# Peptides against a protein of PDB entry 6O8C: the designs that were tried, part 138

Target 1, 262 residues: chain A of PDB entry 6O8C
Amino acid sequence: VGLRYEKISLPKIHPRYDLDGDASMAKAVTGVVCYACRTASTLLLYQELMRKGVRWLVELVKDDYNETVHKKTEVVITLDFCIRNIEKTVKVYEKLMKVNLEAAELGEISDIHTKLLRLSSSQGTIESSLQDISSRLSPGGLLADTWAHQEGTHPRDRNVEKLQVLLNCITEIYYQFKKDKAERRLAYNEEQIHKFDKQKLYYHATKAMSHFSEECVRKYEAFKDKSEEWMRKMLHLRKQLLSLTNQCFDIEEEVSKYQDYT

## One batch from the design tools (peptide; made by RFdiffusion4, then SolubleMPNN)

Design b2_p21_7_s4 (from b2_p21_7, 12 letters changed)
Fold by OpenDDE base, seed 5:
Structure b2_p21_7_s4 (fold): chain B 262 residues (1-262), chain A 21 residues (1-21)
Amino acid sequence: as target 1 above (262 residues)
Amino acid sequence: SEIDKAIEELQSSSEFFPEPL
């Protein structure tokens, strides 16, 4: 679930000199850019928390992988041991048959041997699946977490600080426009300064909104989308690991049925 | 092992002593 933010836009800045209108406009601009600063900070915090979560999940899945590999190895050893014992038994019975012993017992043991060999052949598919998972989790793999360090916004970008500087400039002009409004009429030189400050306000506001949109919001959305995609893939991978673990348990259970014959 | 018991039973019943594997 991503953070919800409101789409913000600058109020219309009228070119007309109007002390009341300009003070009201400057107040509105200050509010919008202040919201942008707070939003940028919140979006950054969210991304940093998500990066921590990603790292945690990677380690969790690596642990799940290692447990699955361990279980697979255990089953392979057990199965191979069982096969070797059955093969020895088959050889003994084959020798005994040369002396007219009952073929029925040899048939049963031979069938068990065939079943165990089939189980052994399935280990190759489990191994291949584990190797695929390992490759995907490895550096440069499809599920590597390198994207979390590349995508989005970072504290080092200083986006919040840059926006705060612009907000300070805008706020200063707003306070001046409040004073100008209180004067009701400005002298010619003061009027020209007011007009010039209005242009500065426009410049700072536009720069702030462009920076917020392009460097904060857009990058956050890209990070969010990438995070959601990656999380879905990681959850699917965990399900695959669970499936492989269950297959190992199933094989172990089948082998246990034949241990009495060894 | 159960196999060893089975081999011993077979040996006792058939008087056959298979060579060690």
Scores: peptide ipSAE 0.000, ipTM 0.235, DockQ to the pose 0.005
Fold by OpenDDE base, seed 2:
Structure b2_p21_7_s4 (fold): chain B 262 residues (1-262), chain A 21 residues (1-21)
Amino acid sequence: as target 1 above (262 residues)
Amino acid sequence: SEIDKAIEELQSSSEFFPEPL
């Protein structure tokens, strides 16, 4: 889920010299660029918070992975111990079977041995799955978080500050246009200054809107899209880890049923 | 107006940390 923002556009700037119209236009431009500054700041903050969240989630998933590996190792040790004990028992009963003694008991123990070996074979699949997960989480893996540091906007880009400088220039012109409007009529030199300032205002406004669109909004949307994709994959991976953990518990429970025979 | 208030708030903050264009 990303931040919602409204699409903004500059008002039409009429070339006609009109003190009332120019003051109104300058006010509207100031408002639009002011909104762009605030929006850019909010989008930046969101991305910085998301980057922190991404790092946190990576560490959480690594902890889940390590716990799953630990549990898997415990189960393997327990299972191997049980198998070795059953194999010793089988060998003893095989010697007794040479004289046709205890044949029924040997059959039961042999069946247990076969079941334990099947459980042991499933550990190979769990191991392969854990290795896959590890590879995906590793540096350069498919779930690496390097994109979070590359994509989007960053404080170092100084986008908000650049927009703020442009806003300040626009605001100064707007306040001058308010004064010009109050005078109702300007002398020739002041009129020429007003016309020149109107061109400056247009230049600053266009620069601000281009910067906002290309360097703030576009990059934010790219960051958002990558974040959503990555997050879905990470959540799926966590579910896989949980499934593997549960499989380990299931094996451990089944092995516990045969411990009395060892 | 709401715009004028927003302008005043931004101006007050920018005067403290002026940056070049």
Scores: peptide ipSAE 0.013, ipTM 0.559, DockQ to the pose 0.024; fails the geometry check
Fold by OpenDDE base, seed 3:
Structure b2_p21_7_s4 (fold): chain B 262 residues (1-262), chain A 21 residues (1-21)
Amino acid sequence: as target 1 above (262 residues)
Amino acid sequence: SEIDKAIEELQSSSEFFPEPL
C-alpha cells in the first residue's frame, strides 16, 4: 500500500515580458512547488512509519521463530523419551524370549520402534528448515532489514527543508511580480530586475522539481518496491514457521498414540 | 500393564539394568 500523489509539472514559462502573465505564472509555480514540498514531507513520513513497521515485524517474526524452536525442542524431548522407553521394552521382550516366554507383542513393539525412529529422522528436516530461517533473519541474511535504512529518503537528507528554501525564494519573486502587476508599467531598471527575477524563478523552480523528482519521488518508489518485496518474503517466512510448528504438533500427536506402550 | 510388570520383574533381577528415565 503506497501513498498516492498527483504528478505535478511546472507551467510553461513564456519568454515574453508580460506583467500579468508573469504574475500568473509565478503564482502557478509557487503552487506546484508548494505541493512538492508537502508531498515530499508526506512521502518521508510514510517511509519513517514503514521503517518502524519493518522493525516491529522483524521482532514479531523472531518471536514466532523462538516459539517454533521451543515447540520443536519439546517434541524432540518427548520423542526421545518415548524411543528410550520402547527400546527398554524391546530388550525386556528379547530377554523373555531367551527364557522361552512367548513374546507375541515383540513384533508390534519393534514396529512401533521403527515408526518412532522415522519420526525422529524427520526432526532433522525441521531443524534444517529452522536453521535456514535463522540464517535468513540473521544480520546480513536475505531478510535483513538493512535495506530499510539505506533505501528511500531520510530526515537527515533534509529534502523537505531544501525544497522549502527554494519555495521561499519562488514565493518572494511571486509577491514581487504581484506588485509589478499592480504597477501596470515598470521603469526600465525595474523591468530589467523583473526579467532577471523571472530567470531566477525558472532556475529555482527547475531545481525544486528536479530535486523532488530525483531525490524524493524516485527514492520513495524504490523504497516502496523493496518494502513490498521484503514484506511478501516475511509473510511467507511466517507461514513457513507456522507449517513447521504444525509438523511438530503432528509428530507429538503421533507419539502420543504410542505412549500407552511405554 | 503386563509389560510394566515384566519390566518390574526384570528390574528386580540383577541381569537387567534399565537406564534412568
Scores: peptide ipSAE 0.000, ipTM 0.265, DockQ to the pose 0.006
Fold by OpenDDE base, seed 4:
Structure b2_p21_7_s4 (fold): chain B 262 residues (1-262), chain A 21 residues (1-21)
Amino acid sequence: as target 1 above (262 residues)
Amino acid sequence: SEIDKAIEELQSSSEFFPEPL
């Protein structure tokens, strides 16, 4: 999801000297470039807010990861303890079997041992998954947030300020053209100045629109696309973490059934 | 554990005293 903005274009600038037309054109140009300035500012703000959101989400997911790792560790400790106790019990029963004790109890304990070993094997898969997640979240990983610092526009680019300078120049010319229109007729020298100012206005307007399109809009769109892709991946990763957490709880529950036999 | 108690009981009742693990 990104900000919607209208595609803007400069009005046609006619080469003919026309005080009424030139004032109207200059007004329109001023409006367009003013919109570009405001839009650029809004796009920048959006990106800055998104960068904050990205950082927040990264920290949240790291916390979720750490909690999952902690839970996994607890389960491993419990499971290993149960396995060790069952193994001791198995060894004792094996020795007792040599003295004509019934095999039925040994069979049950052996089955429990086998189940616990299977659970232990599943922990290896969880560990591998956690390692994968860790690698993806690590610096240089596929889910690193480095793109958020690289993509898009930044306050340091001074795009809004650059556009504002151009807008100021354009606005000044517009106000002059408004005065020129009010005079209805200019002297020769003032007419020549007006013509030169019209060229300057065109230059500033073109520069503003080029800068807006190439440095503001294009980069914003790239940032937006990258952010959407990254966000989808992060949300998926978070779901994976939740799944792993649930698997740890399931294992813990299963182990708890056998703790009475230890 | 309850098993440890059961093992202790079995060991005490058995003529065979397995070496401590």
Scores: peptide ipSAE 0.000, ipTM 0.248, DockQ to the pose 0.005; fails the geometry check

Design b2_p21_8_s1 (from b2_p21_8, 6 letters changed)
Fold by OpenDDE base, seed 5:
Structure b2_p21_8_s1 (fold): chain B 262 residues (1-262), chain A 21 residues (1-21)
Amino acid sequence: as target 1 above (262 residues)
Amino acid sequence: MELSEEELEEMKKLWEELKKE
């Protein structure tokens, strides 16, 4: 999802000297560049908002990760303790079996031991998954938020201010053309100045539109696309963390079934 | 069509909803 904006273009500038036409054209150009300024500002605000959201989400996911790691650690400790206790029990029953006693019970305990070892192996897989997630979230990882600081437009770029300067120049010429129109006819020297100002207006307008297109719109679109991609990946990662957490709970529950034997 | 504060607010809401997923 992104902000909708109109693809703007400059009105056609006729080369012919026409005081009425030039005033109308200048008015239209002023309007277009004014729209560009406002749009650039809005696009910047959107990106700044998104950057705040990105930072927030990163912290949220890191918290989720830490909670998952904590839970995993608790389960590992519990599981290891249970395994050690079962192993002690197995040794005792093995000695008894040598005396031809408690053979059936040993079988049950041995089965529990086997199940616990399988659970321990599953914990190893969880650990590996968590390590992978940690790597992805690291500063050099695939899900790092460095792109948010690099992509798009930033206040330090002063794009809005630069466009505003150009708009001011254009507006000044427009006001002059409005006055020229009111005169209906200009003296030769004034006519030449008008023609030069028309060229200046074209220059400023073209520069403004190029800057808007290349430095504002293009970068915004790149930022938007990158943010959407990153967001999808982050949401998926959160789901992965939730899955790992649930696996830890499942293991804990399974271990609790064998507490009577420990 | 000129961008509005309403559109920005809408985007904010959408962003918040995405975070809840």
Scores: peptide ipSAE 0.021, ipTM 0.640, DockQ to the pose 0.014; fails the geometry check
Fold by OpenDDE base, seed 2:
Structure b2_p21_8_s1 (fold): chain B 262 residues (1-262), chain A 21 residues (1-21)
Amino acid sequence: as target 1 above (262 residues)
Amino acid sequence: MELSEEELEEMKKLWEELKKE
């Protein structure tokens, strides 16, 4: 999970005035910062897609939750119905026992009643688990997706645009250095400009790399880590829901065995 | 929370699928 990118570093900038060397250096710097721009854009896109995925997954899990709740409710209704019917039957047989009739059948029905009550108790545990899951999915819960909006980089940060501005400045200097190289020798004023531009190039390049590392890569990595952690929790939650659903089916199946007595 | 390798792979597949949307 996540995007792989190559670690980039600026080439060494030599302080010596050298038209050929400076042009080559500027070219290399341009390449590095260009890569940073592209990478930042890709990282941003990935995060935006992940945010969409997070929202989708939340809705999916909510649907799973609702289905589980529905099934649980169905089973509760069935259980309650069976319990009520068995209780009525027990009362009838208890009356018959007073006249010394049907003692053996009463024992069997009483056992069924006890089993149904145990199943009903297990439904309470399922309900508690569902409530816990609901609380976790609720706003402010442990599985809230607020982190997805907070962590990482966002289009509003304009990181790509900021890097692009720096790249443009660097590229302009590179093209000038290419021209300077072609001249082989510069007049005094042009030489001074070249030296100043070299300083500017260094400044822009350093700023670009710092911005890329601190505002793009670092934040992306933090986002990635948070997303992975969150996804693990969500997967576990889905498994819990499935388990609860299966428990409901098991209870329903067990109750069906006693329907002949109801 | 620790996930099994299988569960992790399932999550990876899920996210890859989401990227296609």
Scores: peptide ipSAE 0.021, ipTM 0.635, DockQ to the pose 0.011; fails the geometry check
Fold by OpenDDE base, seed 3:
Structure b2_p21_8_s1 (fold): chain B 262 residues (1-262), chain A 21 residues (1-21)
Amino acid sequence: as target 1 above (262 residues)
Amino acid sequence: MELSEEELEEMKKLWEELKKE
């Protein structure tokens, strides 16, 4: 889905002195720059809200990570306890066998021990995955949110205010051109002022459009692209954490089957 | 820090306004 944003352009400014045409042109320019101001404000607001969202999501994912680590630790403790108990049992049965006593259950206990050791090995893989996730979330990691503070536009840039100043200048000239139009004909001095103001109008308008395009729109688009990419990665990370959590539960369930033997 | 429901709704609104139909 693309952005609905329509590219705006300044109307053609004719060099010829024409009170009616100049008033109409000035009105159009005022409208375009006004739109730029509003759009810049909206884009800034979006970015600020997104930055808050990014911070929130980072904390959420960190909480998810900590919960997963906690669950993993719990399972490791339980598993280790079970392994130790089974090993004690194995030793007892081995002693019985050495004195030529029948231990029909030794094979079953040994099999359980082997299964538990396999489960313990799988926990090592989970640990490695968690460490990888931690490194990605850490400062300087691949999923660090430092970009959110660097990319895009910020209130401190005062882009909207700068555009507003230019808009004010343009608007003043527009109102003067409306008055000039109403006069139908200007004296020589007023005509020269009108011509000069027309040049000023063009200068302000061009400056506004350049600032809007280069400092507002371009930076916003860069921010948007990075935010979308980062968001997708974070969502994927959450899914990975969920998967690891489920693996821990699966291991815990498997261990519970052998609790009667410990 | 948490994004409020109001802020989230505003963000969604802005996004929809910027999206092409």
Scores: peptide ipSAE 0.024, ipTM 0.656, DockQ to the pose 0.016
Fold by OpenDDE base, seed 1:
Structure b2_p21_8_s1 (fold): chain B 262 residues (1-262), chain A 21 residues (1-21)
Amino acid sequence: as target 1 above (262 residues)
Amino acid sequence: MELSEEELEEMKKLWEELKKE
C-alpha cells in the first residue's frame, strides 16, 4: 500500500571549472530536482486523497454500526416478547400441574424458558461490545482520525511551491551553463560569474534535496505508516460489527423456533 | 460525500488491498 518512488541523489559536483562538465552536471541536477518536485506533488495528492478516504471510511463504519444497533434492537424486542409469553405459559402450567399432572409439558416449557434467558444474557454481551465500538469511534476515541490532519504533508506547507522556486533557480543556471558551454571560453568576469553561479547551484540543489527528504518524504512515510495502521484497525472493527450482526441473526433464528409456544 | 466517483473507486481498491494483508 502506498506510492512507490525512486530514491534520488544529487550528482557529484566537482569544484574544478569546466564548462562542459558544469553544463552536464547542471543538467543532471535539474533533472533530479525536477523529479523531486513531481514526486512531492504526487505524494501530496496521495495524502489528500487518503484523507478524503479516511473520512469516507469513518462514515461507512458508522453506517455499519447503526445497522448493527438496529438489528440488535429488533432482536431484543422479539426476545423479550417471547420470554414474556413463555413465562405466562409456565405460570398456567404450574397451576395445571396441581390438577392434571402435566409434568412433561411443563418440563419442556421450562427448558425453553431457560434457553431464552441464556439468549437474553448473550444479548447483554452484544450490547457491551457495541458500546465499546461506539466509544472507539467517538471523536476522542482510539479510532479517531485526527492523525490524518496532523501527519504528513499538506497544501498549506507549500512544499511543492518551495521546491519549484529552487528548481527555477537551478534551471536558470543550467540554461546559462549551456550558453557558457557554447561559448567555449569565457572572459574573466564571466568566468567568475560562472563560478559563483556554480556555488549557487550547489546551494539551491542541496537545499531542495534536504527539503524534499526531510519535509516531503519523511512526513509522507510517517503518514503512510499511520494510515495503514489505522485502516487495519478499522478493518478489524468492521469484522467485529459483522460478527455481532451474525450473532443477532442467530439469536433471532433460535427464538423463532419457540414461537409455537408464544 | 467529499469523494468523487473516481476517488471513491480508488479508495475502495486501496481498502481491498489492505484486506488482503
Scores: peptide ipSAE 0.025, ipTM 0.689, DockQ to the pose 0.013

Design b2_p21_8_s2 (from b2_p21_8 with H1M T4S E12K E19L E20K)
Fold by OpenDDE base, seed 5:
Structure b2_p21_8_s2 (fold): chain B 262 residues (1-262), chain A 21 residues (1-21)
Amino acid sequence: as target 1 above (262 residues)
Amino acid sequence: MELSEEELEEMKELWEELLKE
């Protein structure tokens, strides 16, 4: 689960002035920071997609909930109707029994009535479960999606752009170092500039890597972990809803067996 | 806590549905 990326580190930067070595080092640094920029962008995209997915899943589960509630309501209506009819039938048979008619049938009808009442009782349990699910899906519930807006990195953080700025600075120095290398030897003033640029490169690179690690990767990992936890809970809830729905169908099927007596 | 293999598969299916929208 989650986006796979390679862990990167900066190459060793030697303090010694060496035009060939410095050019090579600068190239390597440019590559690493470039990868960091791309990775940061990808991580951001992943998180944005996940946020969209979270919203989608919430709506999906709400729909599932509503469907389950609807089915439950349907079953309740059917069951209540059946119970009322059976009760009427029981009364009729009781009257007939007083005149010694249909005594054997009364027992059967009474048993059906008892079974229906048990089924009705199970509806109460289903209702309680649905209420629990509803509470969990509520804005203040355990399955609130507020974390999706809080955790991780966001476009507004401008992390990719910040890294890109640093990359641009590093790249410029790299290209200058390529030129310096081509010159084979620099004048004193140019040599001093080269040394200063090397320090700047180090500074930018370090800043980029720190930003990448602390503001991009770390926050992404936190988001990922939270997402997985939340997803697990949502999937479990969806399974619960399905179970409740199936239970309603089972009750409905059983009730249908007694409709001939109503 | 990590998702089980079954849960992972279900999640993948959900994502596939999401991507179709």
Scores: peptide ipSAE 0.019, ipTM 0.637, DockQ to the pose 0.011
Fold by OpenDDE base, seed 1:
Structure b2_p21_8_s2 (fold): chain B 262 residues (1-262), chain A 21 residues (1-21)
Amino acid sequence: as target 1 above (262 residues)
Amino acid sequence: MELSEEELEEMKELWEELLKE
């Protein structure tokens, strides 16, 4: 899960004054920082999309939960009704047994009653599981999505814009170095300016790379790790809900077999 | 901890559904 990106590094900047070498170096630096800008933008976009996805998934799971709760409630009502009817039947047969000795029929009804009570007991387990799920989905619960808003990079951080400013400065120097190269030789004053610009280039490039690594990549990786962990838990939760739903259907089907006695 | 291949596929399916909206 996550975006793959290439590791980038700045080329070596030689202190020696060399118009050809400096132009080539500046071009390479421009390329690296340009890549950093694009990558930062892509990483940001990914995270923003993931945040939307997280919100969507939370709502989806909540809907699944509500449906499961509804189904469970229906089954409980049906089961309880069936149990009460069977209990009435048992009482009638117990009275009749004193007169007609219908022991076989009473045994069958009693067995059904026992089975229904077991099914009712299983509903308690389902209820407990649903309560656990509810607590996990609740605000502040173990599956809260607060991390999605806290971790990673955000548009408000203006990381891409900050990198772009540095890139613009670097690009300007690069274009000047191209011109300097074309001149073949610079006057003393222009040479000194070139040397100063080279230092500025180094400064901007280093700042850009540090910002990219520390504020973009590192935070993205943290976001990615959190998202994977959270997603695993959410997927497991959905499976649990599905299992609970299926259990409800199974119980409903079992109860339907005994409705002839009610 | 990394997601399993199965979990990744499930995530992908969910993501595809999101993108259809």
Scores: peptide ipSAE 0.019, ipTM 0.636, DockQ to the pose 0.011
Fold by OpenDDE base, seed 4:
Structure b2_p21_8_s2 (fold): chain B 262 residues (1-262), chain A 21 residues (1-21)
Amino acid sequence: as target 1 above (262 residues)
Amino acid sequence: MELSEEELEEMKELWEELLKE
């Protein structure tokens, strides 16, 4: 998952003065840097979209968590109530047993009590799991989204604008080289200017490519890698929450079987 | 240059695909 882009490189720049070759080279350089500018913009927009998605997913998972906690709480209340009622019933039957009455029913109720206590223990495990999830979702936790704000490229970096400035400089030189080519021969002073412009072109192009590679592509790739890792963890957490919710439903269903005894 | 609506939709699809993993 992620944007695919073509690996770009600058054309070979020959030191030899050649009006035709220099115009062609300048055109190619313009194209490459133009592509870099567009790609940088696309990568930035992709990351911004991903950041929005990250925020959305965090809220979604928080909602899932809250729903699970709510369900767990409901089951705990029901279970505790059932346990208390069964315990009262057990005490009554124990008194009856002293006079040798209702022994079979006492055994059944005692077994139910034991099962309910086991269910209560399982609720403790669910609680521990929820606490773990809460800690992971908390600020500074393993699933914090702080990385999304730190990693990658941001509009404030103004990478596209910086590349655009360099592209403008390169484009101007390219247009001049087109004119120079059309002249077929330049006067000495114009030739010297052409040579200097060629050096400037090289400078701007290399600066653009370095900026693109180091400040755009590299950071984007880092963002992408972290986003994928984080996403997998978040999805796993959602599955855990669903599992816990289902466990709560299972416990509730089992408790409902014993409500006739309360 | 901004992404077209089509490109944005493609990005959303990529995000959705990631969510399915």
Scores: peptide ipSAE 0.021, ipTM 0.649, DockQ to the pose 0.015
Fold by OpenDDE base, seed 2:
Structure b2_p21_8_s2 (fold): chain B 262 residues (1-262), chain A 21 residues (1-21)
Amino acid sequence: as target 1 above (262 residues)
Amino acid sequence: MELSEEELEEMKELWEELLKE
């Protein structure tokens, strides 16, 4: 999970005035910072897509939750109905037993009643579990998606634009150095400008790399880690919901066995 | 939370599916 990118580093910048070397260095720096810009853009896009996915998944899980609650409610209604009917039957047979009739049948009905009550108790546990899941999905819960809005990089940070500005400055210097190289020798004033531009290049390049590493890559990695952690929790929750649903079906099936007595 | 290899793969597939949207 996540995007893979290559680790980049700036080439060594030699302090010596060398038109050929400086042009080559500037070219290399341009390439590195260009890669940083593209990578930052890609990382941002990935995070934005992931944020959309997070929102989608939250809604999906909420739907799953609601379906489970619905099924649970259906089973509770059915179970309660069966219990009430069995209780009525028990009362009738108890009256008959006072007249020394139907003793064997009363025992069977009583056993069914006991089983239904046990099933009803299990529904309480399911309800508690559903409530727990609901609390986790609620705002401020353990599965809240607030991290997705906080972690990582965002378009509003304008990281790509900031890097692009630096890249433009670097590229301009590179093109000048390419021209300087073609001249083979510079006049004194032009040489001084070249030296000054070399310092600017270093400054811009260092700033770009620091920004890329600290504001793009590091934050992306943090986002990735948080997303994976969150996804693990969501996966587990979905499994819990499925388990609860299956328990409801199991109870429904068990109750159906006793419907002939109701 | 420790996940099995199967669960990790499921998670990966889920994320990949989400990215298609």
Scores: peptide ipSAE 0.020, ipTM 0.645, DockQ to the pose 0.011

